# Ledger of designs, part 22: peptides against a protein of PDB entry 4N7V

Target 1, 222 residues: chain A of PDB entry 4N7V
Amino acid sequence: TLRSITSPLVAHRLKPIRQKTKKAVVSILDSEEVCVELVKEYASQEYVKEVLQISSDGNTITIYYPNGGRGFPLADRPPSPTDNISRYSFDNLPEKYWRKYQYASRFVQLVRSKSPKITYFTRYAKCILMENSPGADFEVWFYDGVKIHKTEDFIQVIEKTGKSYTLKSESEVNSLKEEIKMYMDHANEGHRICLALESIISEEERKTRSAPFFPIIIGRKP

## One batch from the design tools (peptide; aimed at target 1 L38 R99 R106 F107)

Design b2_p15_7 (made by RFdiffusion4)
Pose (drawn by RFdiffusion4):
Structure b2_p15_7 (pose): chain A 222 residues (1-222), chain P 15 residues (1-15)
Amino acid sequence: as target 1 above (222 residues)
Amino acid sequence: EFEEEVEELADEYLE
């Protein structure tokens, strides 16, 4: 059953983005709702045969077929719903559409992995904690020129040369130059600080009923 | 790169 494989998507605090493609148009609206529009081409013009719209919390799914000859003319914004429409909860979503919800879930998870939640400016580097919690990606751009990319699985180092390599495990990073560990440790301290900063601020946010406390930009680029 | 990844996903899921 859907929910075997996947959890409801989270599109909160994400910026609006629209992506065209040969098959479909997948987007995130200003209301932070995820919209998936299936697209067909006819008479040198594109038609829409199905629209999936998922709530910001991913719990509510609305699907409408503007069933008509020629479907729906493709535009820059999602079309208004027709009358032959549908609405399901996440758990009550039919066996159909499951391939499409999983696609939308990946799209959102990809966007969050590139959405800054906390931006921290150190003496040596620009630190960014991303939105794909838990275990969000951590990216460090040193003013010195070195780039460090931290994942729940990976550590990625891009030296000033452009010489790039990936370090997976604790043993692999220990196989180091005892100078690059400074970049590693400074980035890890920055990661420690951002995870700590995120916790005490999101805690205050649960104490409040206001506009989101994210994303944050801390300090300034010297 | 991001657009390519979206195209790969579309090939995987939107058959």

Design b2_p15_7_s1 (made by RFdiffusion4, then SolubleMPNN; from b2_p15_7, 5 letters changed)
Fold by OpenDDE base, seed 4:
Structure b2_p15_7_s1 (fold): chain B 222 residues (1-222), chain A 15 residues (1-15)
Amino acid sequence: as target 1 above (222 residues)
Amino acid sequence: EFDKEIEELTDEYLK
């Protein structure tokens, strides 16, 4: 099943974006819907041959083929749906579209990993918890130039000198220089706080059932 | 911003 390989994408709170690649244009619309425009070149002109429009919660997929499959010239926005549209739920999406949905999902995940959910200013750093899940990215920009970027898969450290390295295991983290460990400790504390705040704020958001509370900024640069 | 990452995703999923 599609669900066994990916979860429904979640594009809530994401800013509109349009990203062109050779084979596709992928967008987050003002409506927070996600569009994948499959692009083909013919006679030095790019045409949109297929469009997947996915709801912000990822559960509804609308698929259409512009101009009866002949394609629509690539423009600055997706072509409008026509009469011959197909609408699917996530669990009813034909397998032939699974890779394209995964593409959209991965794109959204990427955008989310770069979209601040919580910005937290400490005495020493600007901490940012991102929107992606599971295991949201966490970035710490120390005011002295050190940067730590935590993902679910690795921790990247950029030192004052510009030296950069990646840590992928606890053993490597434990082997850090003492001076770097201090930064890591601070980063971890900021991370803990952001996660705690996320939980608390999310709960209040659930209770109020109003406009989203995120993104949120806590504190300010000293 | 993340053009490279998106291009890589495109190559991976939209062959």
Scores: peptide ipSAE 0.564, ipTM 0.950, DockQ to the pose 0.845
OpenDDE base, seeds 1, 2, 3, 5: peptide ipSAE 0.560, 0.557, 0.556, 0.559; ipTM 0.949, 0.949, 0.949, 0.949

Design b2_p15_7_s2 (made by RFdiffusion4, then SolubleMPNN; from b2_p15_7, 6 letters changed)
Fold by OpenDDE base, seed 4:
Structure b2_p15_7_s2 (fold): chain B 222 residues (1-222), chain A 15 residues (1-15)
Amino acid sequence: as target 1 above (222 residues)
Amino acid sequence: DFDKEVEELVDEFLK
């Protein structure tokens, strides 16, 4: 099943974006829907041959073929759906579209990993918890120039000198120079706080059922 | 680089 490969994408709270590649244009719309436009070139003109429009919660996929399948000239926005629109739920999406959905999902995850959910200013750093899940990216920009970027898979450290390295295990973290460990400790504390606040704020958001509370900024740069 | 990452995704999933 598709679900065994990926979860429904979640594009809530993401800013609109349109990214063109050679074979596709992927967009997050103002509506927070996600569109994948499959692009083909013919006679030096790019045409959109197929569009997957995915709801913000990833559960509904609308597929259409512009201009009766002949394609529609690539423009600054997806072509509007007309006739012969197919609508699928996530679990009923035909297998032939799974790869394209996966692409959309990964793109959204990438955008989410770059979208601040919580910005937290400490005495020493600007901490940012991103929107992606599970294991949201966490970035710490120390005011002195050190940067730590935590992902689910690794921790990247950029020192004042510009020296950069990646840590992929706890043993490597434990082998850090003492001065770097201090930065790591601060980063971890900021991370803990952001996660705690995320939980608390999310719960309040659920209770109030109001407009989204995120993104949120906590504190201010000293 | 976001653009590079996107291109890599395209290569991986859309070929």
Scores: peptide ipSAE 0.034, ipTM 0.715, DockQ to the pose 0.859
OpenDDE base, seeds 1, 2, 3, 5: peptide ipSAE 0.028, 0.034, 0.030, 0.029; ipTM 0.675, 0.710, 0.680, 0.681

Design b2_p15_7_s3 (made by RFdiffusion4, then SolubleMPNN; from b2_p15_7, 5 letters changed)
Fold by OpenDDE base, seed 4:
Structure b2_p15_7_s3 (fold): chain B 222 residues (1-222), chain A 15 residues (1-15)
Amino acid sequence: as target 1 above (222 residues)
Amino acid sequence: DFDEEIEELTDEYLK
């Protein structure tokens, strides 16, 4: 099943974006829907041959083929659906579209990994918890120039000198220089706090059932 | 680089 490969994408709270690639244009619309425009080039003109429009919660997929499949000239926005529109639920999406849905999902995940959910200013750093899940990215920009970027898969450190390296195991983290460990400790503390705040705020958001509380900024740069 | 990452995703999923 598609669900065994990926979960429904979640585009809530994401800012609109339109990203053109060679084979597709992928967008997050003002409506927070996700749109994949499959692009083909013919006679030096790019045409949108197929469109997948996915709801913000990822559960509804609308598919259409502009101009009866002949394609619509690529423009600054997706072509409007006209006739012969197919609408699917996530669990009923035909297998032929699974790869394209995964593409959209991965795109959204990437955007989410770069979208601040919580910005937290400490005495020493600007900490940012991102929107992606599971294991949201966490960035720490120390005011002295050190940067730490934590992902589900690795921790990247950029030192004051510009030296950059990646840590992929606890043993590597434990082998860090003492001076770097201090930054890591601070980063970890900021991370813990952001996660705690996320939980608390999310719970209040659930209770109020109003406009989203995120993104949120806590504190200010000293 | 975001653009590069998206291009890589495109190549991976939309061959």
Scores: peptide ipSAE 0.581, ipTM 0.957, DockQ to the pose 0.887
OpenDDE base, seeds 1, 2, 3, 5: peptide ipSAE 0.577, 0.570, 0.571, 0.574; ipTM 0.957, 0.956, 0.956, 0.956

Design b2_p15_7_s4 (made by RFdiffusion4, then SolubleMPNN; from b2_p15_7, 6 letters changed)
Fold by OpenDDE base, seed 4:
Structure b2_p15_7_s4 (fold): chain B 222 residues (1-222), chain A 15 residues (1-15)
Amino acid sequence: as target 1 above (222 residues)
Amino acid sequence: DFDEEIEKLTDEYLK
């Protein structure tokens, strides 16, 4: 099943974006829907041959083929659906579209990994918890120039000198120089706090059932 | 780089 490969994408709270690639244009619309425009080139003109429009919660997929499949000239926005529109739920999406849905999902995940959910200013750093899940990216920009970027897969460190390296195991983290460990400790503390705040705020958001509380900024740069 | 990452995803999923 598609669900065994990926979960429904979640585009809530994401800012609109339109990203053109060679084979597709992928967008997050003002409505927070996600749109994949499959692009083909013919006679030096790019045409949108197929469109997948996915709801913000990822559960509804609308598919259409502009101009009866002949394609619509690529423009600054997706072509409007006209006739012969197919609408699917996530669990009923035909397998032929799974790869394209995964593409959209991965795109959204990437955008989410770069979208601040919580910005937290400490005495020493600007900490940012991102929107992606599971294991949201966490960035720490120390005011002295050190940067730490934590992902589900690795921790990247950029030192004051510009030296950059990646840590992929606890043993590597434990082998850090003492001066770097201090930055890591601070980063970890900021991370813990952001996660705690996320939980608390999310719970209040659930209770109020109003406009989203995120993104949120806590504190200010000293 | 975001653009590079997206292009990579495109190549990976939309062959």
Scores: peptide ipSAE 0.609, ipTM 0.961, DockQ to the pose 0.888
OpenDDE base, seeds 1, 2, 3, 5: peptide ipSAE 0.605, 0.598, 0.601, 0.608; ipTM 0.960, 0.959, 0.960, 0.961

Design b2_p15_8 (made by RFdiffusion4)
Pose (drawn by RFdiffusion4):
Structure b2_p15_8 (pose): chain A 222 residues (1-222), chain P 15 residues (1-15)
Amino acid sequence: as target 1 above (222 residues)
Amino acid sequence: EFTEEVEELAEEYFD
């Protein structure tokens, strides 16, 4: 059953983005709702045959077929719903559409992995903790020129040369120039600080009922 | 890169 494979998507605090493609148009609206529009081409013009709209918390799914000859003319914004529409909870979503919800879930998870939650400026680097929690990606751009990309699985180092390589395990990073560990440790301290900063601020956010406390930009680029 | 990844996903889930 859907929910065997996937968890409801989270599109909160994400910026609006629209993505055209040969098959469909997948987007995130200003209301932070995820919209998936299936697209067909006819008479050198594009038609829409199905629209999936998922709530910000991913719990509510609305699907409408503007069933009519020629479908729906493709525009820059999602079309208004018709009358032959549908609405399901996440658990009550039919066996159909499951391939499409999983696609939307990946789209959102990808966007979150490139959405800054906390931006921290150190003496040596620009630190960014992303949105794809838990275990969000951590990116460090040293003013020196070196780039470090941290994942729950990976550590990625891009030296000033452009010489790039990936370090997966604790043993792999230990196989190191004892100078690059400074970049590694400074980035890890920055990661420690951002995870700590995120915790005490999101804790105050649960204490409040206001506009989101994210994203944050801390300090300034010297 | 982001557009390529979305195209790969579209091929995986729509074809």

Design b2_p15_8_s1 (made by RFdiffusion4, then SolubleMPNN; from b2_p15_8, 8 letters changed)
Fold by OpenDDE base, seed 2:
Structure b2_p15_8_s1 (fold): chain B 222 residues (1-222), chain A 15 residues (1-15)
Amino acid sequence: as target 1 above (222 residues)
Amino acid sequence: DFDKEVEKLVDEYLE
């Protein structure tokens, strides 16, 4: 099943974006829907041959073939659905579209990993918890130039000198110089606080059922 | 950068 390969994509709270490659254009719309336009070139003109329009919660997929399958000239937005319109739920999506859905999902996850959910200013750094899941990315930008980027898979450190390295185990973290450990300790504390705040705020959102509270900014740069 | 990452995704999933 598709569900065994990926979960429904989640595009809520993401800003609109349109990213073009040679073979496709992927967009997040103002409606927070995700569109994948499959592009073909003919006589030096690019045409959209197929469109997957996915709902913001990833559960509904609308597929259509512009201009009777002949294609519609590539423009600044997806073409309107006119021909061969099919609507599927996530669990009923034909297998032939699974790879394209996976692309959309991975794209959304990438955007989420770069979308601030919580920005927290400390005395020493700007901390940012991102929207991706599970294990949201966490970035710390120290005012003196040190940078720490935490993902579910690794920790990247950029020192004042520009020296950069990646840590993939607790042993490597424990072997750091004492000066770097101080930065790591601060980063970890900021991370803990952001996760705690995320939990509290999410609970309040659930209770109020109001407009989203995220993204939020806590404090200001000294 | 972001563009390179998107291109990588296209290569992986749309070819």
Scores: peptide ipSAE 0.112, ipTM 0.789, DockQ to the pose 0.944
OpenDDE base, seeds 1, 3, 4, 5: peptide ipSAE 0.046, 0.081, 0.029, 0.032; ipTM 0.727, 0.733, 0.675, 0.693

Design b2_p15_8_s2 (made by RFdiffusion4, then SolubleMPNN; from b2_p15_8, 9 letters changed)
Fold by OpenDDE base, seed 1:
Structure b2_p15_8_s2 (fold): chain B 222 residues (1-222), chain A 15 residues (1-15)
Amino acid sequence: as target 1 above (222 residues)
Amino acid sequence: SFAEELEKLVDEFLE
């Protein structure tokens, strides 16, 4: 099943974006829906041949073929759905569309990994917890030029000299120079605080049933 | 880059 290989995408709180690739244009709309436009080139003109429009919660997929399948010239926005449209739930999506849905899902995850959920200014750095899950990306931009980027899979360090390296295990983290460990300690503390605040704020958001509290900014750059 | 990451996704899922 599709569910066995991916979960429904979640595009809530994401800003509108439109990104062109060689074979597709993928968008997050103002409505927080996700659109995948499959593009073909003919006579040096690009045409949208197929569109998948996915709801913000990933559970509803609308598929249509612009201009009766002849294609519609690529424009600055997805073509409007035609009268000949198919609507599917996530669990009823035909297998022939699974790869396209996975593309949309991975795109959304990529956008989420670059979308600030919590921005926290410390005495030494700007810390940012991103929207992706599980294991949200966490970036620390130290005011002196050091950068640390934490993901679920690795930690990237950029030193003041411009030296860059990736840490993939705790052993490698433990082998860091003492001066770098100081930055890592600060990054870890900032990360802990952001995660704690995320939990607290999310709980309050759930209780109040109000508009989203995120994204938030905590503190000020000194 | 973001664009490069998206192209990799195209190669993985749309080809």
Scores: peptide ipSAE 0.367, ipTM 0.925, DockQ to the pose 0.910
OpenDDE base, seeds 2, 3, 4, 5: peptide ipSAE 0.345, 0.341, 0.364, 0.350; ipTM 0.921, 0.920, 0.925, 0.921

Design b2_p15_8_s3 (made by RFdiffusion4, then SolubleMPNN; from b2_p15_8, 8 letters changed)
Fold by OpenDDE base, seed 4:
Structure b2_p15_8_s3 (fold): chain B 222 residues (1-222), chain A 15 residues (1-15)
Amino acid sequence: as target 1 above (222 residues)
Amino acid sequence: SFAEELEKLVDEYLE
């Protein structure tokens, strides 16, 4: 099943974006829907041959083939759906579209990994918890120039000198120089606080059933 | 870059 490969994408709270690649243009619309335009080149002109428009919650996929499948010239926005539109639920999406959905999902995850959910200013750093899940990216920008970027897979450190390296295990973290450990300790504390705030705010958001509370900014830069 | 990451995704999922 598609669900065994990926979960429904979640594009809520994401800002509109349009990104062109070699074979596709992928967008987050003002409606927070995700649109994948499959692009083919013919006679030095790019045409949109297929469009997947995915709801903000990822559960509804609308597929259409512009201009009766002949394609529509690539423009600054997706072509409008016309006739012969197919609509699928996530669990009923034909397998032939799974890779395209996965692309959309990974795109959304990438955007989410760069979209602040919580910005927290400490005495020493600007901490940012991102929207992606599971294991949201966490960035710490120390005011002295040190940067720590935590992902689910690694921790990247950029020192004051510009020296950068990646840590992929706890043993590597434990082998850090003491001066770097101090930054890491602060980053970890900021991370803990952001996660705690996320939990508390999310619970209040659930209770109030109002507009989203996120993104949120906590504290002020010194 | 963001664009490079997206191109990698194209190679992975859309080729």
Scores: peptide ipSAE 0.395, ipTM 0.927, DockQ to the pose 0.938
OpenDDE base, seeds 1, 2, 3, 5: peptide ipSAE 0.381, 0.379, 0.379, 0.377; ipTM 0.924, 0.923, 0.924, 0.923

Design b2_p15_8_s4 (made by RFdiffusion4, then SolubleMPNN; from b2_p15_8, 6 letters changed)
Fold by OpenDDE base, seed 4:
Structure b2_p15_8_s4 (fold): chain B 222 residues (1-222), chain A 15 residues (1-15)
Amino acid sequence: as target 1 above (222 residues)
Amino acid sequence: SFDEELEELEEEYLE
């Protein structure tokens, strides 16, 4: 099943974006819907041959083929749906579209990993918890130039000198120089606080059932 | 970069 390989994408709170690659244009619309425009070149002109429009919660997929499959010239926005549209739920999406949905999902995850959910200013750093899940990215920009970027898969450290390295295990983290461990400790504390705040704020958001509370900024640069 | 990451996704899912 599609669900066994990916979850429904979640594009809530994401800013509009339109990104072109060789074979596609992928967008987050003002409506927070996600569009994948499959592009083909013909006679030095790019045409949108297929469009997947995915709801902000990822549960509804609308698929259409502009101009009866002849394609629509690539423009600054997705072509409008026509009469011959197919609408699917996530669980009823034909397998032929799964890779394209995965592309959209991974794109959204990528955008989310770069979208601040919580910005927290400490005495020493700007901490940012991102929107992606599970295991949201966490960035710490120390005011002295050190940067730590935590993902689910690794921790990247950029030292004051510009030296960069990646840590992929607890053993490597434990083997850090003492001076770097201090930054890591601060980063971890900031991360803990952001996660705690996320939980608290999310619970209040659930209770109020109003406009989203995120993104949020806590504190200010000293 | 973001663009590079997106190109990688295209190669993985759309080729």
Scores: peptide ipSAE 0.536, ipTM 0.952, DockQ to the pose 0.878
OpenDDE base, seeds 1, 2, 3, 5: peptide ipSAE 0.533, 0.529, 0.531, 0.535; ipTM 0.952, 0.951, 0.951, 0.952

## One batch from the design tools (peptide; aimed at target 1 Q19)

Design b2_p16_1 (made by RFdiffusion4)
Pose (drawn by RFdiffusion4):
Structure b2_p16_1 (pose): chain A 222 residues (1-222), chain P 16 residues (1-16)
Amino acid sequence: as target 1 above (222 residues)
Amino acid sequence: EEELEEALEEFFEEEE
């Protein structure tokens, strides 16, 4: 059953983005709702045959077929719903559409992996904690020129040269130059600080009922 | 934003 494979998507605090493609148009609206529009081409013009709209919390799914000859003319914004529409909870979603919800889930998870939650400016680097929690990606751009990309699985180092390599395990990073560990440790301290900063601020956010406390930009680029 | 656009292009290419 859907929920065997996937969890409801989270599109909160994400910026609006629209993505065209040969098949469909997947987007995130200003209301932070995820919209998936299937697209067909006819008479040198594009038609829409199905629209999936998922709530911000991913719990509510609305699907409408503007069933008519020629479907729906493709525009820059999602079309208004028709009358032959549908609405399901996440658990009550039919066996159909499951391939499409999983696609939307990945789209959102990808976008969150590139959405800054906390931006921290150190003496040596610009630190960014991303949105894809838990274990969000951590990216460090040293003013020195070195780039460090931290994942739950990976550590990625891009030297000033452009010489790039990936370090997966604790043993692999230990196989180091004892100078690059400074970049590694400074980035890890920055990661420690951002995870700490995120916790005490999101804790105050649960104490409140206000506009989101994210994203944050801390300090300034010297 | 450039990295996100590239990552989205790659994601859609894989699905195709």

Design b2_p16_1_s1 (made by RFdiffusion4, then SolubleMPNN; from b2_p16_1 with E1D E2K E9K E10K)
Fold by OpenDDE base, seed 5:
Structure b2_p16_1_s1 (fold): chain B 222 residues (1-222), chain A 16 residues (1-16)
Amino acid sequence: as target 1 above (222 residues)
Amino acid sequence: DKELEEALKKFFEEEE
């Protein structure tokens, strides 16, 4: 099943974006829907032959073939669905579309990993908790030039000298120079605070049933 | 956002 290889994508709170490649264009719309446009070139003109439009919660997929399958000229936004429209739930999506859905999902996940959910300014750094899940990315930009980027899989450190390295285990973290450990400690504290705030705010958001509270900015650069 | 652009570039290079 599709569910066995990916979860429904989640595009809530993401800003609109459109990215073109040779064979496809992927977009996040103002509606927070995600579109994958299949692009083909004929006579030096690019045409959209197929569109997958995925709901913001990833559960509904609308597939259509513009202009009866002949395609519409590539534009600055997906063509409107007019011909050969099919609508599927996530669990009923035909297997032939799974790869394209996965592509959309990976794209959204990448965008989420670069989309601030919580920005927290400390005395020493700008801390950013991102939108991706599980294990949201966390970035710390120290005002002196040090950067720490935490993901679910690794921690990347960029030192003042520009030296960059990746830590993939606790043993490597424990082997850090004392001076770098101080930055790591601060980063971890900022991370803890952001996670705590995320939890509190999410709970209030649930209770209030109002517009999204995120993204938020806490504090300001000194 | 330059960082996002670079990440997207790499992403698409891997997917195509």
Scores: peptide ipSAE 0.202, ipTM 0.823, DockQ to the pose 0.751
OpenDDE base, seeds 1, 2, 3, 4: peptide ipSAE 0.198, 0.185, 0.200, 0.196; ipTM 0.822, 0.814, 0.823, 0.817

Design b2_p16_1_s2 (made by RFdiffusion4, then SolubleMPNN; from b2_p16_1, 5 letters changed)
Fold by OpenDDE base, seed 5:
Structure b2_p16_1_s2 (fold): chain B 222 residues (1-222), chain A 16 residues (1-16)
Amino acid sequence: as target 1 above (222 residues)
Amino acid sequence: MKELEEELKKFFEEEE
């Protein structure tokens, strides 16, 4: 099943973006829907032959073939669905479209990993919890130039000198210079606070079913 | 956004 290889993508709260590659254009629309445009070149002109439009919650996939399958010239936005439209639920999506859905999902997840959900200013750093899940990326930009980037898979450190390295185990973290450990401690505290805030705010959103509270900014740069 | 776009471009070029 598609569910065995990916979860429904979630594009809520993401800003519109359009990224072109050689064979496809992937977009997040103002509506927070996600579009994958399959591009083919003919006579030195690019045409959109197929479009997958995925709902913001990832559960509905609308597939259409622009201009009756003849293709529509590539533009700055996906062509509007006009005719010969198929609509599928996530669990009923034909297998031939699974790879394209995965492509969209990866794109959304990448965008989410770079989209601030909570920005928290401390005395020493700007802390940012991102939108991706599970294990949201967490970045700490210290005002003195040190940067720590935490992901589910690794921790990247950029020192004042510009020296950059990646840590993938707790033993490597424990082997850090004492001065860097202090930065890590601060980063971890900021991370804890952001996660706590996320939990509290998300619960309130659930209770009130109000407009999204995120993204939020806590504090200000001193 | 420009920085993000550049990163995304590199990512999907590698995926192709």
Scores: peptide ipSAE 0.035, ipTM 0.697, DockQ to the pose 0.724
OpenDDE base, seeds 1, 2, 3, 4: peptide ipSAE 0.033, 0.034, 0.031, 0.034; ipTM 0.696, 0.700, 0.692, 0.697

Design b2_p16_1_s3 (made by RFdiffusion4, then SolubleMPNN; from b2_p16_1 with E1D E6K E9K)
Fold by OpenDDE base, seed 4:
Structure b2_p16_1_s3 (fold): chain B 222 residues (1-222), chain A 16 residues (1-16)
Amino acid sequence: as target 1 above (222 residues)
Amino acid sequence: DEELEKALKEFFEEEE
């Protein structure tokens, strides 16, 4: 099943963006819908042959073939749906479209990993918890130039000198120089605080059913 | 924003 490969993408709170590749254009619209445009070149002109429009919650996929399958010239936005569109739920999406959905999902996930959900300024650093899940990325930009980037898979450290390395295990973290451990400790504390605040704010958001509270900024740069 | 776009470009160029 598609669900065994990926979860429904979530594009809520993401800013509009359009990324062109050789074979496709992926967009997050102002409506927070996600579009995958299949691009083909003919006579030195790029045409959109197929569009997958995915709802912001990832659960509805609308597929259409612009201009009766003849294609529509590539523009700065997806072509509008025409007649004979197909609408699928996530669980009913034909297998032939799974790769494209996965492509969109990866795109959205990457965007989410770079989209601030909580920005928290400490005495020493700008901490940013990102939108991706599970295991949201967490970046710490120390004012002295040190950077720590935590993901679900690794921790990247950039030292003042520009030296960069990646840690993938607790053993490696424990083997850090004492100076770096101090930065890591601060990063971890900031991370803990952001996660705690995320939980509290999310719960309050759920209760009020108001406009999204995120993204938020806590504190200010000293 | 620019960093994001760069990262996206690099990521999907590798997948194609």
Scores: peptide ipSAE 0.175, ipTM 0.799, DockQ to the pose 0.776
OpenDDE base, seeds 1, 2, 3, 5: peptide ipSAE 0.169, 0.153, 0.169, 0.160; ipTM 0.802, 0.792, 0.802, 0.794

